Peptides against a protein of PDB entry 3ESW. Designs and how they scored, part 20

Target 1, 322 residues: chain A of PDB entry 3ESW
Amino acid sequence: NNIDFDSIAKMLLIKYKDFILSKFKKAAPVENIRFQNLVHTNQFAQGVLGQSQHLCTVYDNPSWHSIVLETLDLDLIYKNVDKEFAKDGHAEGENIYTDYLVKELLRYFKQDFFKWCNKPDCNHCGQNTSENMTPLGSQGPNGEESKFNCGTVEIYKCNRCGNITRFPRYNDPIKLLETRKGRCGEWCNLFTLILKSFGLDVRYVWNREDHVWCEYFSNFLNRWVHVDSCEQSFDQPYIYSINWNKKMSYCIAFGKDGVVDVSKRYILQNELPRDQIKEEDLKFLCQFITKRLRYSLNDDEIYQLACRDEQEQIELIRGKTQ

## One batch from the design tools (peptide; made by RFdiffusion4, then SolubleMPNN)

Design b1_p9_8_s4 (from b1_p9_8, 6 letters changed)
Fold by OpenDDE base, seed 3:
Structure b1_p9_8_s4 (fold): chain B 322 residues (1-322), chain A 9 residues (1-9)
Amino acid sequence: as target 1 above (322 residues)
Amino acid sequence: NIELALKLL
């Protein structure tokens, strides 16, 4: 009896695709009840849901992408990408060129475009006067600042002239294209929009211990790549745990196609207690939100994303930063 | 994934 292994393999592949697609069908009533109970009873789950409602969709705005591309020095960026790509002698391949583009965007953003702001310069004394600034605390936004999704304004007094300078913490990334200054929140917010404006697959990563960064899906490396605009860092997920010796509990990635616990990629040592939610409930929450984000996708898109999710889960379990 | 495992058979 010649077992037709090819026919068996084809049949198993069809059944496997059907099984994967079955996981992304509309949530059962019991899953909806579990989700509602979880977000109403657990503050961490409520926070993850609230962040997903904003971060998973806000950057998918074509009008913002146009404004970004009109604001950046594209001639300088592509000139530098082409120069570095040519030095390494790579064969022409669109996939590897995109990794060079992201590396140049990190350089351009940190060196040429955006500034770190510990303290603002004095509005009266001018540039390089931040050393003379004393913090007075925080206030609500005024009528002008409120137009740009500002929740908090830091207030500073100049020790030289006595004048007050306001540092509004804008959440509108288009306003950040004008102001070109901030801390990790403003950096990550605008840089996420910049990467999205080049048509890239990008996630926003939130760390519970007051840091934020990006992940980019490299088609060349066939994985999610760590990207930190503040550090000009590409593919260095170890920098927080090892180089900074940072203690961390949770890292959650937010993208248009899903929400993923990526803690295992970044928390390599000095793990803090994961006591905010049960591990099973966090896994359920991320899967449930991801399922909702994919409800409008076709079967082929769902299957491709599910294959990518399985590869990422294998990577996260193996602890292989390749 | 089963697809990768089936390609290795």
Scores: peptide ipSAE 0.021, ipTM 0.558, DockQ to the pose 0.184
Fold by OpenDDE base, seed 5:
Structure b1_p9_8_s4 (fold): chain B 322 residues (1-322), chain A 9 residues (1-9)
Amino acid sequence: as target 1 above (322 residues)
Amino acid sequence: NIELALKLL
């Protein structure tokens, strides 16, 4: 009896696909009850849900993508990408081009496009006057600032001229294309939109200990890659725990297709207590939100994403120190 | 990776 191994392999693949797809069916009533109870009783879970409702979808705006692409110096960007890509003789194929693009976007954004703002320059005294600025505190936005999703405005007084300068903390990334300044929040917000505008698979990573960055899915590396616009960092997830000696408890990634606890990628040492939620409940929450984000996808899309999820989970479990 | 193993079959 010649065992048709090819037929068996095909049948096993079909059954495996069906099994994977079965996990992404509409949530059972018991899962909905568990989810509702969790987000009503646990403040951290409610925070993760609230962030997911914004961060998972806000960047998927074609009109914003067009505005970004019209605002950036695409000729400079692609010239630099092509120059770096040409050095490697194209031996690694087209998929590596996106890694070069992300690296150039990191360079361009930090060096040519956006500015770090610890303190604003004085609106009256002009450029390079931030040293003369004294913080007076924060207040709510005025009527104009409120148009650009501003929750807080930092107020500064110039020690030289006595005038007040407002630094609105805009959450509208299109307004950030105009202002071209901010801290980690503004940097990550606009940079996430920039990466999305190039059609890339991007996640926004929130760290509970007041930092934020991106992840990009590299088709070349076949994994999620750490991307920090503030640091011009590509594939250096260790920088926070090792280089900064930062203590951290949670890192949560928010993307169009899922919410993932990525803490194991970034928390390599000096882990803070993970006391905000039970580990099982956090895992359930992320899976439940991810499942909801995928409800409109077809079976092939669901299957491909599920395969990516499994690969990422294996990576996170194995603790592959890059 | 069962899928990779099955694609190699």
Scores: peptide ipSAE 0.018, ipTM 0.554, DockQ to the pose 0.158
Fold by OpenDDE base, seed 4:
Structure b1_p9_8_s4 (fold): chain B 322 residues (1-322), chain A 9 residues (1-9)
Amino acid sequence: as target 1 above (322 residues)
Amino acid sequence: NIELALKLL
């Protein structure tokens, strides 16, 4: 009896696909109850859910993508990408071109487009006057500032002229295309939208210890790549734990197709207590939200994403052994 | 990846 190994392999693949797909079926009543209880009883879980409801979908806006692409100097960007790509002897159409694009977008954003704002310039004294600014505290947005999803306005007094300058912390990334300044929140928010506007697979990474960055899915590297617009950093997940010696407890990635605990990628030393939620409950929460985000996808899309998730989980396990 | 493992068989 010639065992048709090809037929057996095909049958095993079908059964494996069906098994994977079975995990992404509509949530059982017991899972819904567990989810509801978790988000009502655990503040960290509620926070992760709240962030997922915004960050997983807000950047998938075609109108915003058009506005971004109209605002950026695309001629400069592509000229620089093509120049660096050609220096390394790559042919057009290689998947690596997108990595060069992301690296140039990091350069362009930090060097040419966006500004770090520790303190605003004085609205009366003009540019390069931030040194003269004294913080007075924070206020709620006024009627104009509230139109741009502003949660907080930092208030500064100029020591030179005595005038008050408002620094609204806008969460509307389209308003950030105009203001072109902020801290890690504004940087990551707008840069996430920029990367999405180029049709890239991007996640927003939230760190509990007051930092935020991106991940980009490189088709060339076949993995999620650390991207920090503030640092002009590509594939340097160690910068926080090693270079900054930052203490961290949680890093959660939010994307259109899922929510993932990526703490293992970034927390290499100085791990803070993970006491906000049980590890099993966090894993359940992320999987449950991910499952909901995939409800409209077809079986092939679900399967491909599940394969990507498995690869990432293997990477995150291996990364702690290096 | 079981698919990769099955392609190597």
Scores: peptide ipSAE 0.019, ipTM 0.578, DockQ to the pose 0.174
Fold by OpenDDE base, seed 2:
Structure b1_p9_8_s4 (fold): chain B 322 residues (1-322), chain A 9 residues (1-9)
Amino acid sequence: as target 1 above (322 residues)
Amino acid sequence: NIELALKLL
């Protein structure tokens, strides 16, 4: 009996696809109850849900993408990308071009476009006056600041002229294209939008210990790649745990197609207690939100994403020995 | 990729 291995392989592939797709079918009533109970009883779960409702969808705005592309010096960016891409030649294939693009966007954003703001300059005294600024605290936004999704405004007094300078913490990334300054939150927010505006697969990574960064899905590397706009960092997930010696408990990635606990990628040492939620409940939560984000996708899209998810989980378990 | 693994079978 000649075993038709091709027929068996095809049948196994069909059954495997069906099995994968079955996991993404509408949630059972019991799963909905578990989800509702979890987000109502666990503050961390509620926070992850709240973040997902914003971060997973807010950057998928074509009007914002157009405004970004109209605001950036695309001629400079592509000139630099083309120059770096031409050095390595086409030997590594066309997919590497996007890695060069992301590296140039990191350079351009940090060096040419956006500024770090520990303290604002005095609105009256002008540039390079931040040294003279004393923090007075924070307050709510005024009527103008509130138009740009501002949650808080830091208040500073100038020690030279005595005038008050407001530093609104804008969450509107389009306003950040104008202001071009902030801390890790503003940097990551606008940079996430910038990467999305180039049609890239991007996630926003939230760390519980007050830092935020991006991940980009490199088609060349066939994986999620760490991207920190503040650090001009590409594929250096170790910088927080090793270089900063930062203690961390949770890193959660928020993207259009899913929510993923990426803590294992970034927490290499000095792990803080993961006491905010049960590991099983966090896993369930991320899977449940991911499943909801994929409800409108077709079977092929769901299958491709599920294959990507499985590869990422294998990576996170093995720890890349880079 | 299981598809790749199945193609190698």
Scores: peptide ipSAE 0.015, ipTM 0.545, DockQ to the pose 0.171

## One batch from the design tools (peptide; made by RFdiffusion4, then SolubleMPNN)

Design b1_p10_1_s1 (from b1_p10_1, 8 letters changed)
Fold by OpenDDE base, seed 5:
Structure b1_p10_1_s1 (fold): chain B 322 residues (1-322), chain A 10 residues (1-10)
Amino acid sequence: as target 1 above (322 residues)
Amino acid sequence: SLLELAKKLL
C-alpha cells in the first residue's frame, strides 16, 4: 500500500489549521470570568489591559500617518536608503529595503529630527541654557497643555533670569512633531507613529523598569526586530541587560494584532523578581487580549498571525535569532 | 533618566 504522503500531509495541515483557529474562537464564559476577576484583583493585569486599550490601536490613524509623512524630509530619507541599498547590489532581494528604511529612520530621527530633553532650555534665555535650569517639581497641565494629552508638566526655574519654564510631557504624538523634544516616552511614542506611517508592523514595548522602545517585524529577517529610537539601535535587544547592566522584570509588547510578553528577548541577565502576577495569569491575559484584537480578522489572517506567534515563541525559547 | 544612568555606566 503506497501511503499517499501528500494526501496525509494536506489532511494534517487542514487539521492543524482548524486546531490553531479553534484557539482564537470567541472566549468561553469561564475565560471571560477569569479575565474579569484577574483585571479586577491584580493591579499589574489592570495596567497591562489599560495600556493595551491605548497602545494597540492609537497608532492606526490614517490622518496622523499623512501628517507624519508631510512633516518628514522624505527626499532625504529615501535618498539615504537608496544609497545604502545600492551598496549591497540587490543580492538579498526587495524585503531588505525595509530594513534599510528603518535604519535610516533611526538615523534621521536621532540626528536630524528629534532632541533629547533632560532639562528644557530657558524660555527667556533661549537655546543651550538647560544647564541653568533647576527642577521645582511637577504639576498638572494648564488649559493649553491639556489639549495635547498631557498628564504631567515638569517645572523648572532658570538660575540666571529667575523665570519659570514648563516642560509638558505630551502624549499626543502630533504635538511631538511640533515640539521635537522629549525623553524615552516621547521618543518611542512619536517613533512608533513614524514607523506605522510607512505601513510597517510595529509594536510598542513597555518595560516595567521605566524604559520603552519599539519592535519592527522584518520581512527580510522574518522576525520581530528590536528598535530603539533613543539609541539609534536596530536588532540589539541585549543593550539593556548587558551594556546598561539594567535590572528588569517585565517587557510587554503592544501591537494592533496582539499583546506579547517579550521579556525573554531583553532580560538576559540581572532578572528582577516577576512577582506582580502569576506567570500563568500573565500568559492568559496576553492571549486573551490578543484574541480580542483578532476578532475581526478572517481565518487566513488569524492563521498567518498564529504561525508568526509560534515562530516568535520558538525564538524566545531557543534564545537564538534565526 | 535611565538613559543618563546608562551613559554614565558606559
Scores: peptide ipSAE 0.010, ipTM 0.512, DockQ to the pose 0.013
Fold by OpenDDE base, seed 1:
Structure b1_p10_1_s1 (fold): chain B 322 residues (1-322), chain A 10 residues (1-10)
Amino acid sequence: as target 1 above (322 residues)
Amino acid sequence: SLLELAKKLL
């Protein structure tokens, strides 16, 4: 009996696709009850849900993408990308161009576009006056600042002229295109929008220990790549644990197509206790939110994303970038 | 994984 291996392979692929698709069906009543109980009883789970409701969808705004592309020096960016890409001699194929684009966007953003703000300059004395600024504390936004999704305003007094300077912590990334300054939150927020505006697959990574960065899905590398705009860093997930010797407990990635615990990519040493939620409950939570984000996708899109998710999980278990 | 097995059979 000639075993038709091709027919068996096709049947296995069909059954595997059906099995994968079955996991992305609407949640059973028991799963909904488990989810509701988890987010009502566990503060960390509630926090992850709250972040997902914002971070997974806010950057998918075509009007914002247009404003970003109109604001950036695209001629400079593409000139630099083309120059770096021409050095490769096309040996690695055209997909590497997008990696050069992300590397140039990191350079452009840090060197030419955005500023780190420990303390603001004095509004009266002008540029390079931050040394003269004394913090007085924080307060709520005024009526103008409140228009740009501002929850907190840092208040500074100039030691030279005595005037008060306000540093609003804006969460509106379009306002950040104007102000062009901030800390890790403002940097990551605007840079996530910038990458999205180029049509890239991007996730926002939240670390519980007060840092945030991006991940970009490289078609050339066929994986999620670490991207930190503050550090001008590409594919260096080890910088926090090894170079900074940072202690960390959780890293959660938020994208349009899913929420993923990426802690294993970044927490290589100095792991803090993971005591905020049971590991099974965190896994369930991320899967449940991911299912909801994919409800409008077709079976082929769901299958492709599930294959990508499986590859990422294998990578995270092996501790080696493939 | 079943995916790794399927990739080996194709």
Scores: peptide ipSAE 0.009, ipTM 0.486, DockQ to the pose 0.613
Fold by OpenDDE base, seed 3:
Structure b1_p10_1_s1 (fold): chain B 322 residues (1-322), chain A 10 residues (1-10)
Amino acid sequence: as target 1 above (322 residues)
Amino acid sequence: SLLELAKKLL
């Protein structure tokens, strides 16, 4: 009996593809009930849902991408990318070029384009006067500030001239192209839009312990790569747990194609209690939102993304970035 | 910001 191993292998591959695709069909009534009960009874689940409704879609705006590309010094950026790429002896058309682009965008953004704002300069005294500024607290936006999705405004008094300076915390990334200053929230918001404007696969990573960063999908490395614009950091997921000795409980990644618990990539030591939600319920929530984000995709797109998700889950279990 | 706390711990 010659067992036709090739026919068996083909049949197994077809059955495997069909099995994977079956997981991404429309949610059953029981799954919808479980989801609704979870987001109504668990505050953390409600927060993850609320963030997904904004962060998974807001950066997929072609008009914003055009404004970004018109605002950046593209000639300088590509000149620097080409220089470093050629210096390392890479051939044209290698997938690694995109990794050089992201590294230059990190450099350009931190060094040339955007500024960290601990305290604003005094609007009356001018540049390099932030040391003279005393915080008075925060208030709501005025009529002008409210046009740019401003949630809060930090208020400062100048110790020299006595005048008040406002530091509005804008959430409109197009306004941030003008102001060119902020903290981790403004940095990550605008830098996520910048990476998306180059046609890259990008996720926004929210950490419960008040930090935010990006992940970029490297076609060269065939994985999600840590990217922090504040630190000019590429592929250093250990920076928070090891270098900062930071305690953390949750890291959630938000992208157009899914929501993923990436805590295992970043929480290497000093883990805080994960007491905000049951692990099974968090896993269900992320899978359910991801399934909804993929409802309009075809079977081949769904299958490719599912293969990428399985690879990422293997990496997160092994605790080794390959 | 937590980045300010981390920069004070480095």
Scores: peptide ipSAE 0.008, ipTM 0.489, DockQ to the pose 0.013
Fold by OpenDDE base, seed 4:
Structure b1_p10_1_s1 (fold): chain B 322 residues (1-322), chain A 10 residues (1-10)
Amino acid sequence: as target 1 above (322 residues)
Amino acid sequence: SLLELAKKLL
């Protein structure tokens, strides 16, 4: 009996697709109850949900993408990308070009576009006066600052002129295109939008221990790639645990198509207690939110994303970036 | 994975 292996393989693929699609059906009443109970009883779960409601969708704004592309020096960016791409002997149209683009965007953003702000310059004394600034504390936004999704304003006094300088912590990334300064939050926020404006698959990674960065899905590498705009870092997930010797407990990635615990990619040593939520409940939460984000997708889109998710989970278990 | 197995059989 010639076993028609092709027919069996096709049948297995169909059954596997059906099995995957079955997981993305509307949540059962019991899953909804579990989810509601979890987010109402666990503060960490509520925080992850709250972040997902913003970070998973906010960057998918076509009007913002246009404003970003109009604001960036695209001629400089593409000139540099093309130059580095050509040096390495790559042909036009290779998937690797996007990796060169992301590397140039990291360079451009850190070196040419955005500034790190430990302390603001004095609004009265002008540029390079941050050394004269004394922190007085934080305040709520004023009526103008509140227009740009400002959660807090850091207040500084100039030791030279005595004037007060406000450093509003804007969460509006379009306002950050104007201000061009901030810390890890502002850097990651605007850089996530920049990458999205080029049509890239991007996730925002939140670390519980007060850092944030991006992940980009490289079509060349066929995986999620660590991207830190503050560090001009591409594919260096070890920098926090190894280079900084940072202690960490949770790293959660937020994207349009899902929420993923990526802690295993970044927490290589000095792991802090994961005591904020049960591991099973965190896994359930991320899967439940991911399922909701995919409700409008067709069966083929759901299947392709589920295949990508499976590959990532295998990577995260193996502890090797393939 | 079942997917890796299916990809090896195709």
Scores: peptide ipSAE 0.009, ipTM 0.458, DockQ to the pose 0.735

Design b1_p10_1_s2 (from b1_p10_1, 8 letters changed)
Fold by OpenDDE base, seed 4:
Structure b1_p10_1_s2 (fold): chain B 322 residues (1-322), chain A 10 residues (1-10)
Amino acid sequence: as target 1 above (322 residues)
Amino acid sequence: SLLELAKQLL
C-alpha cells in the first residue's frame, strides 16, 4: 500500500490548523472567571493588563506615523541605509534591507536626533548647564504639561542662577519629537513609534527592574530581534545580564498581536526571584491577553501568528537565537 | 513541534 504521505501531511496540517484555531476561539466562561480573578487579586497581573491596554495598541496610530515620517530626516536615513547596504553587496529588495534600516534608525536616533537627559539644562542659562542642576524632587504636571500625557515632572534648581527648571516625563511620543530628550522610557517610547511608522512589527519590552527596550521582527532572520535605542544595540539581548551584570526577574513584550514573557531571552544570569505571580498564571495571562488582541483577525492571520509564536517559544526554550 | 513534523513531511 503506497502510503500517500502527501495526503497524510495535508490532513495533519489541516488538523493542526484546526487545533490552533480552536485555541483562539472566544474564551470559555471559566477562562474569563480565572482572568478576572487573577487581575483583581494579583498586582503584577493587573500591571501587565494595564500596560497591554496601552502598549499593544497606542503605536498603531496612522496620524502619528505621518507626523514621525514628516519629522525625521528620511533623506539622510535612506542615504545611509543604501550606502551600508551597497557596501555589503546586497541586491535591492532583499529582506535584509530592513535590518540595515533598523540599524541606521538606531544610529540616527542616538547620534543625530535624541538626547539622554540625566539632568535638564537650565532654562535660563541655556545649553550645557546640566552640571549646575540640583534635583528638588518630583511634582504633578501643570495644565500645559498634562496635555501631553505627563505622569510626573522632575524639578531642578540651577546652582548658578537659582531658577527652577521643570523636566516633565512626557508619555506622548509626539511631544517627544519636539523635546528630543529623556531617559530609557522616553527613548523606548518614541523609538517604538518610529519603528512602527516604517511599517515594522515591533514590541515594547518592559523589564521589572527599571529598564525598557524594543523587539523588532526581522523578516531576514525570521525572529524577534533585540533593539535598544539607548544603547544603539541590535541583536544583543545579553547586554543586560552579561555586560551590565544586571539582576532581573521579568521581561514582558507588548505588541499589537500579543503579550509574551521574553525573560528567557534576556535573563541569562543573576536571575531574581520570580515571586510576583505563579508561572502558570503568568502564562495564562499572556495567552489570554494575546487571544483578546487577535479576536478580529481571520483564521489565516491567527494561524500565521500562532506559527510565529511557536517558533519563538522553541527559541526561548532552546536558549539559542536561531 | 507538530508544525516541524508537518514541515518535514511536506
Scores: peptide ipSAE 0.010, ipTM 0.497, DockQ to the pose 0.768
Fold by OpenDDE base, seed 3:
Structure b1_p10_1_s2 (fold): chain B 322 residues (1-322), chain A 10 residues (1-10)
Amino acid sequence: as target 1 above (322 residues)
Amino acid sequence: SLLELAKQLL
């Protein structure tokens, strides 16, 4: 009996594709009920849903991409990318070029474009006066600040001239192209938009312990790569747990195609209690939101993304970045 | 995974 192994392999591949596609069909009534009950009864689940409604879609704006590309020094950026790419002996058209682009964007953003703002300079005394600023607290935005999606304004008094300086915490990334300053929230917000403006697959990573960063999908490495604009960091997921000795409980990645618990990539030691939600309920929540984000995709797009998701889950289980 | 097994059979 010559077992036709090729025919069996083809049949198994077809059945496997059909099985994967079956998971991404419209949610059953029981899944919708479970989802609704979860987001109404669990505050952490409600927070993840609320973030997904903004972060998964806000950066997919072609008009914003045009404004970003018109604002950046593209000639300088590509000159530096080409220089470092050629120096390392790579041929034109290699998928690794995009990794060099992301590394230069990290350099350009931190060194040339954006500034860290611990305290603002005094609006009256001018540059290099932040050391003279005393925090008075925070208040709501004024009529002008409210036009740029401002949630809070930090208030400072100058110890030299006595004048008040306002530091509005803008959430509009187009306003951040003008102001060119902020903390981790403003840095990650604008840098996520910058990476998206180059046509890259990008996720926004939220950490419960008051930090935020990006992930970029490298076609060369065939995986999600850690990217932190504040640190000028590329592929260093260990930086928080090891270098900072930071204690963390949750890291959630938000992208156009899905929501993923990426905690296992970043929480390598000093894990805090994961007591905000049951693990099964968090897994269900992320899968349910991801399924909703993919409802308009065709079977081939769904299958390709599902293969990528399976690879990422294998990496997260093995604890090895390949 | 079934995907890894399928990739090994191709």
Scores: peptide ipSAE 0.009, ipTM 0.516, DockQ to the pose 0.605
Fold by OpenDDE base, seed 5:
Structure b1_p10_1_s2 (fold): chain B 322 residues (1-322), chain A 10 residues (1-10)
Amino acid sequence: as target 1 above (322 residues)
Amino acid sequence: SLLELAKQLL
């Protein structure tokens, strides 16, 4: 009996697709109860949920994408991308062009566009006066600052002129196109929007130990790639644990299509206690939110994303980027 | 910021 291996393979693929799709069906009543209990009883779970409600969808705004593209020097960006792409003689195919684009956007953003703000310059004394600034503390936004999703304003006094300078911590990324300055939060927020404005698959990565960065899905590398706008870093997930010797407990990635614990990509040494939630409950939470984000997708989209998720999980277990 | 602390350690 010649076993029709092709027929068996096709049947196995169909059954496998159906099995994968079954995981993304509407949550059972028991899963809804578990989710509700978890977010009401666990503060970390509530925080992850709250972040997902913002970070997973806020950057999918076509009007913001247009404003970004109108604000950037696209002629300079594409000129530099074309120049770097031409060096490799097109041997690696068209998909590598997007990696060159992200690398140029990192360069452009850090070198030409955005400024790190440890302390603000004095509003009265002008540029390069931050050395004269003494922190007085933080307060809530005023009526103007509150229009731009500002939660906190840092207050500084100039030691030279005695005037007060406000440093609003804006969460509106369109306001950041104007202000052109901030710390890791403002950098990551605006840079996430910039990458999204080029139609890229991007996640916002939150680290519990007060840092944030991006991930970009490279079609060339066929994986999620670490992207840190503050460091002009592409595909260097080790910089925090190894180069900075940073201690970390959780790294959570937030994207339009899912919420993923990416801690294994970034926490290579000096792991802090993961005591904020049970591992099983965190896994359940991320899967449950991801499932909700995918409710409007068709079966083929769900299947393709599930295959991508499985490859990422294999990568994270093996500790080897393929 | 943690970034400033890291820059001081490099």
Scores: peptide ipSAE 0.008, ipTM 0.457, DockQ to the pose 0.013
Fold by OpenDDE base, seed 2:
Structure b1_p10_1_s2 (fold): chain B 322 residues (1-322), chain A 10 residues (1-10)
Amino acid sequence: as target 1 above (322 residues)
Amino acid sequence: SLLELAKQLL
């Protein structure tokens, strides 16, 4: 009996697809109960859920994408991408072009577009006066600032002129296209929107220890790639643990198609206690939110994303970029 | 993965 290996392989693929799809079916009543209990009893779980409700969907706004593309110097960006791609990219195939694009967007954003704001300049004294600014604390937004999803306003007094300067911490990324300044939060927020506006697969990575960055899914590298707009960094997940010697406990990635614990990619040393939630409950939470985000997707989309998820989990376990 | 195995069998 000639074993038809091709027929067996096809049958195994079908069964595997069906098995994968079965995991993404509507949550069982027991899973819903577990989820509700977890988010009501665990503050960290509630925080992850709250972040997912915003970060997983907010950047999927076509009107915002248009505003971004109208605001950026696209001619400069594509000129620079084309120039770098013409050197080496043709040998690597068309998929590498997006890696060049992301690298140029990192350059453009940091060098040409956005400014780091440790302290604001004095509104009265003008540019390069931040050294004269004394923090007075933080307060709630005024009526104008409240229009742009502002939760906190940092207040500064100028030591030279005595005037007060307000530094509103805007969460509206469209307002950030105007203000063009901030800290890691504003940088990551706007840069995430920028990457999304180019049609890229992007995740927002939240670190519990007061940093945030992006991940981009490179079709060339066939994996999630670390992207930090503050650092102009591409594919350098080690910078926090190694270069900064940063202590970290959790890194959670938020994207339109899922929520993923990516801590293993970034926490290479100086791991802080992961005591905020049980590992099994965090895994369950991320999977449960991911299932919800995929409820409207077809079987082929679910299958492709599940294959991507499996590859990422293997990568995160092996600690080797393929 | 089963997918890697399947890719090796195709």
Scores: peptide ipSAE 0.010, ipTM 0.507, DockQ to the pose 0.626

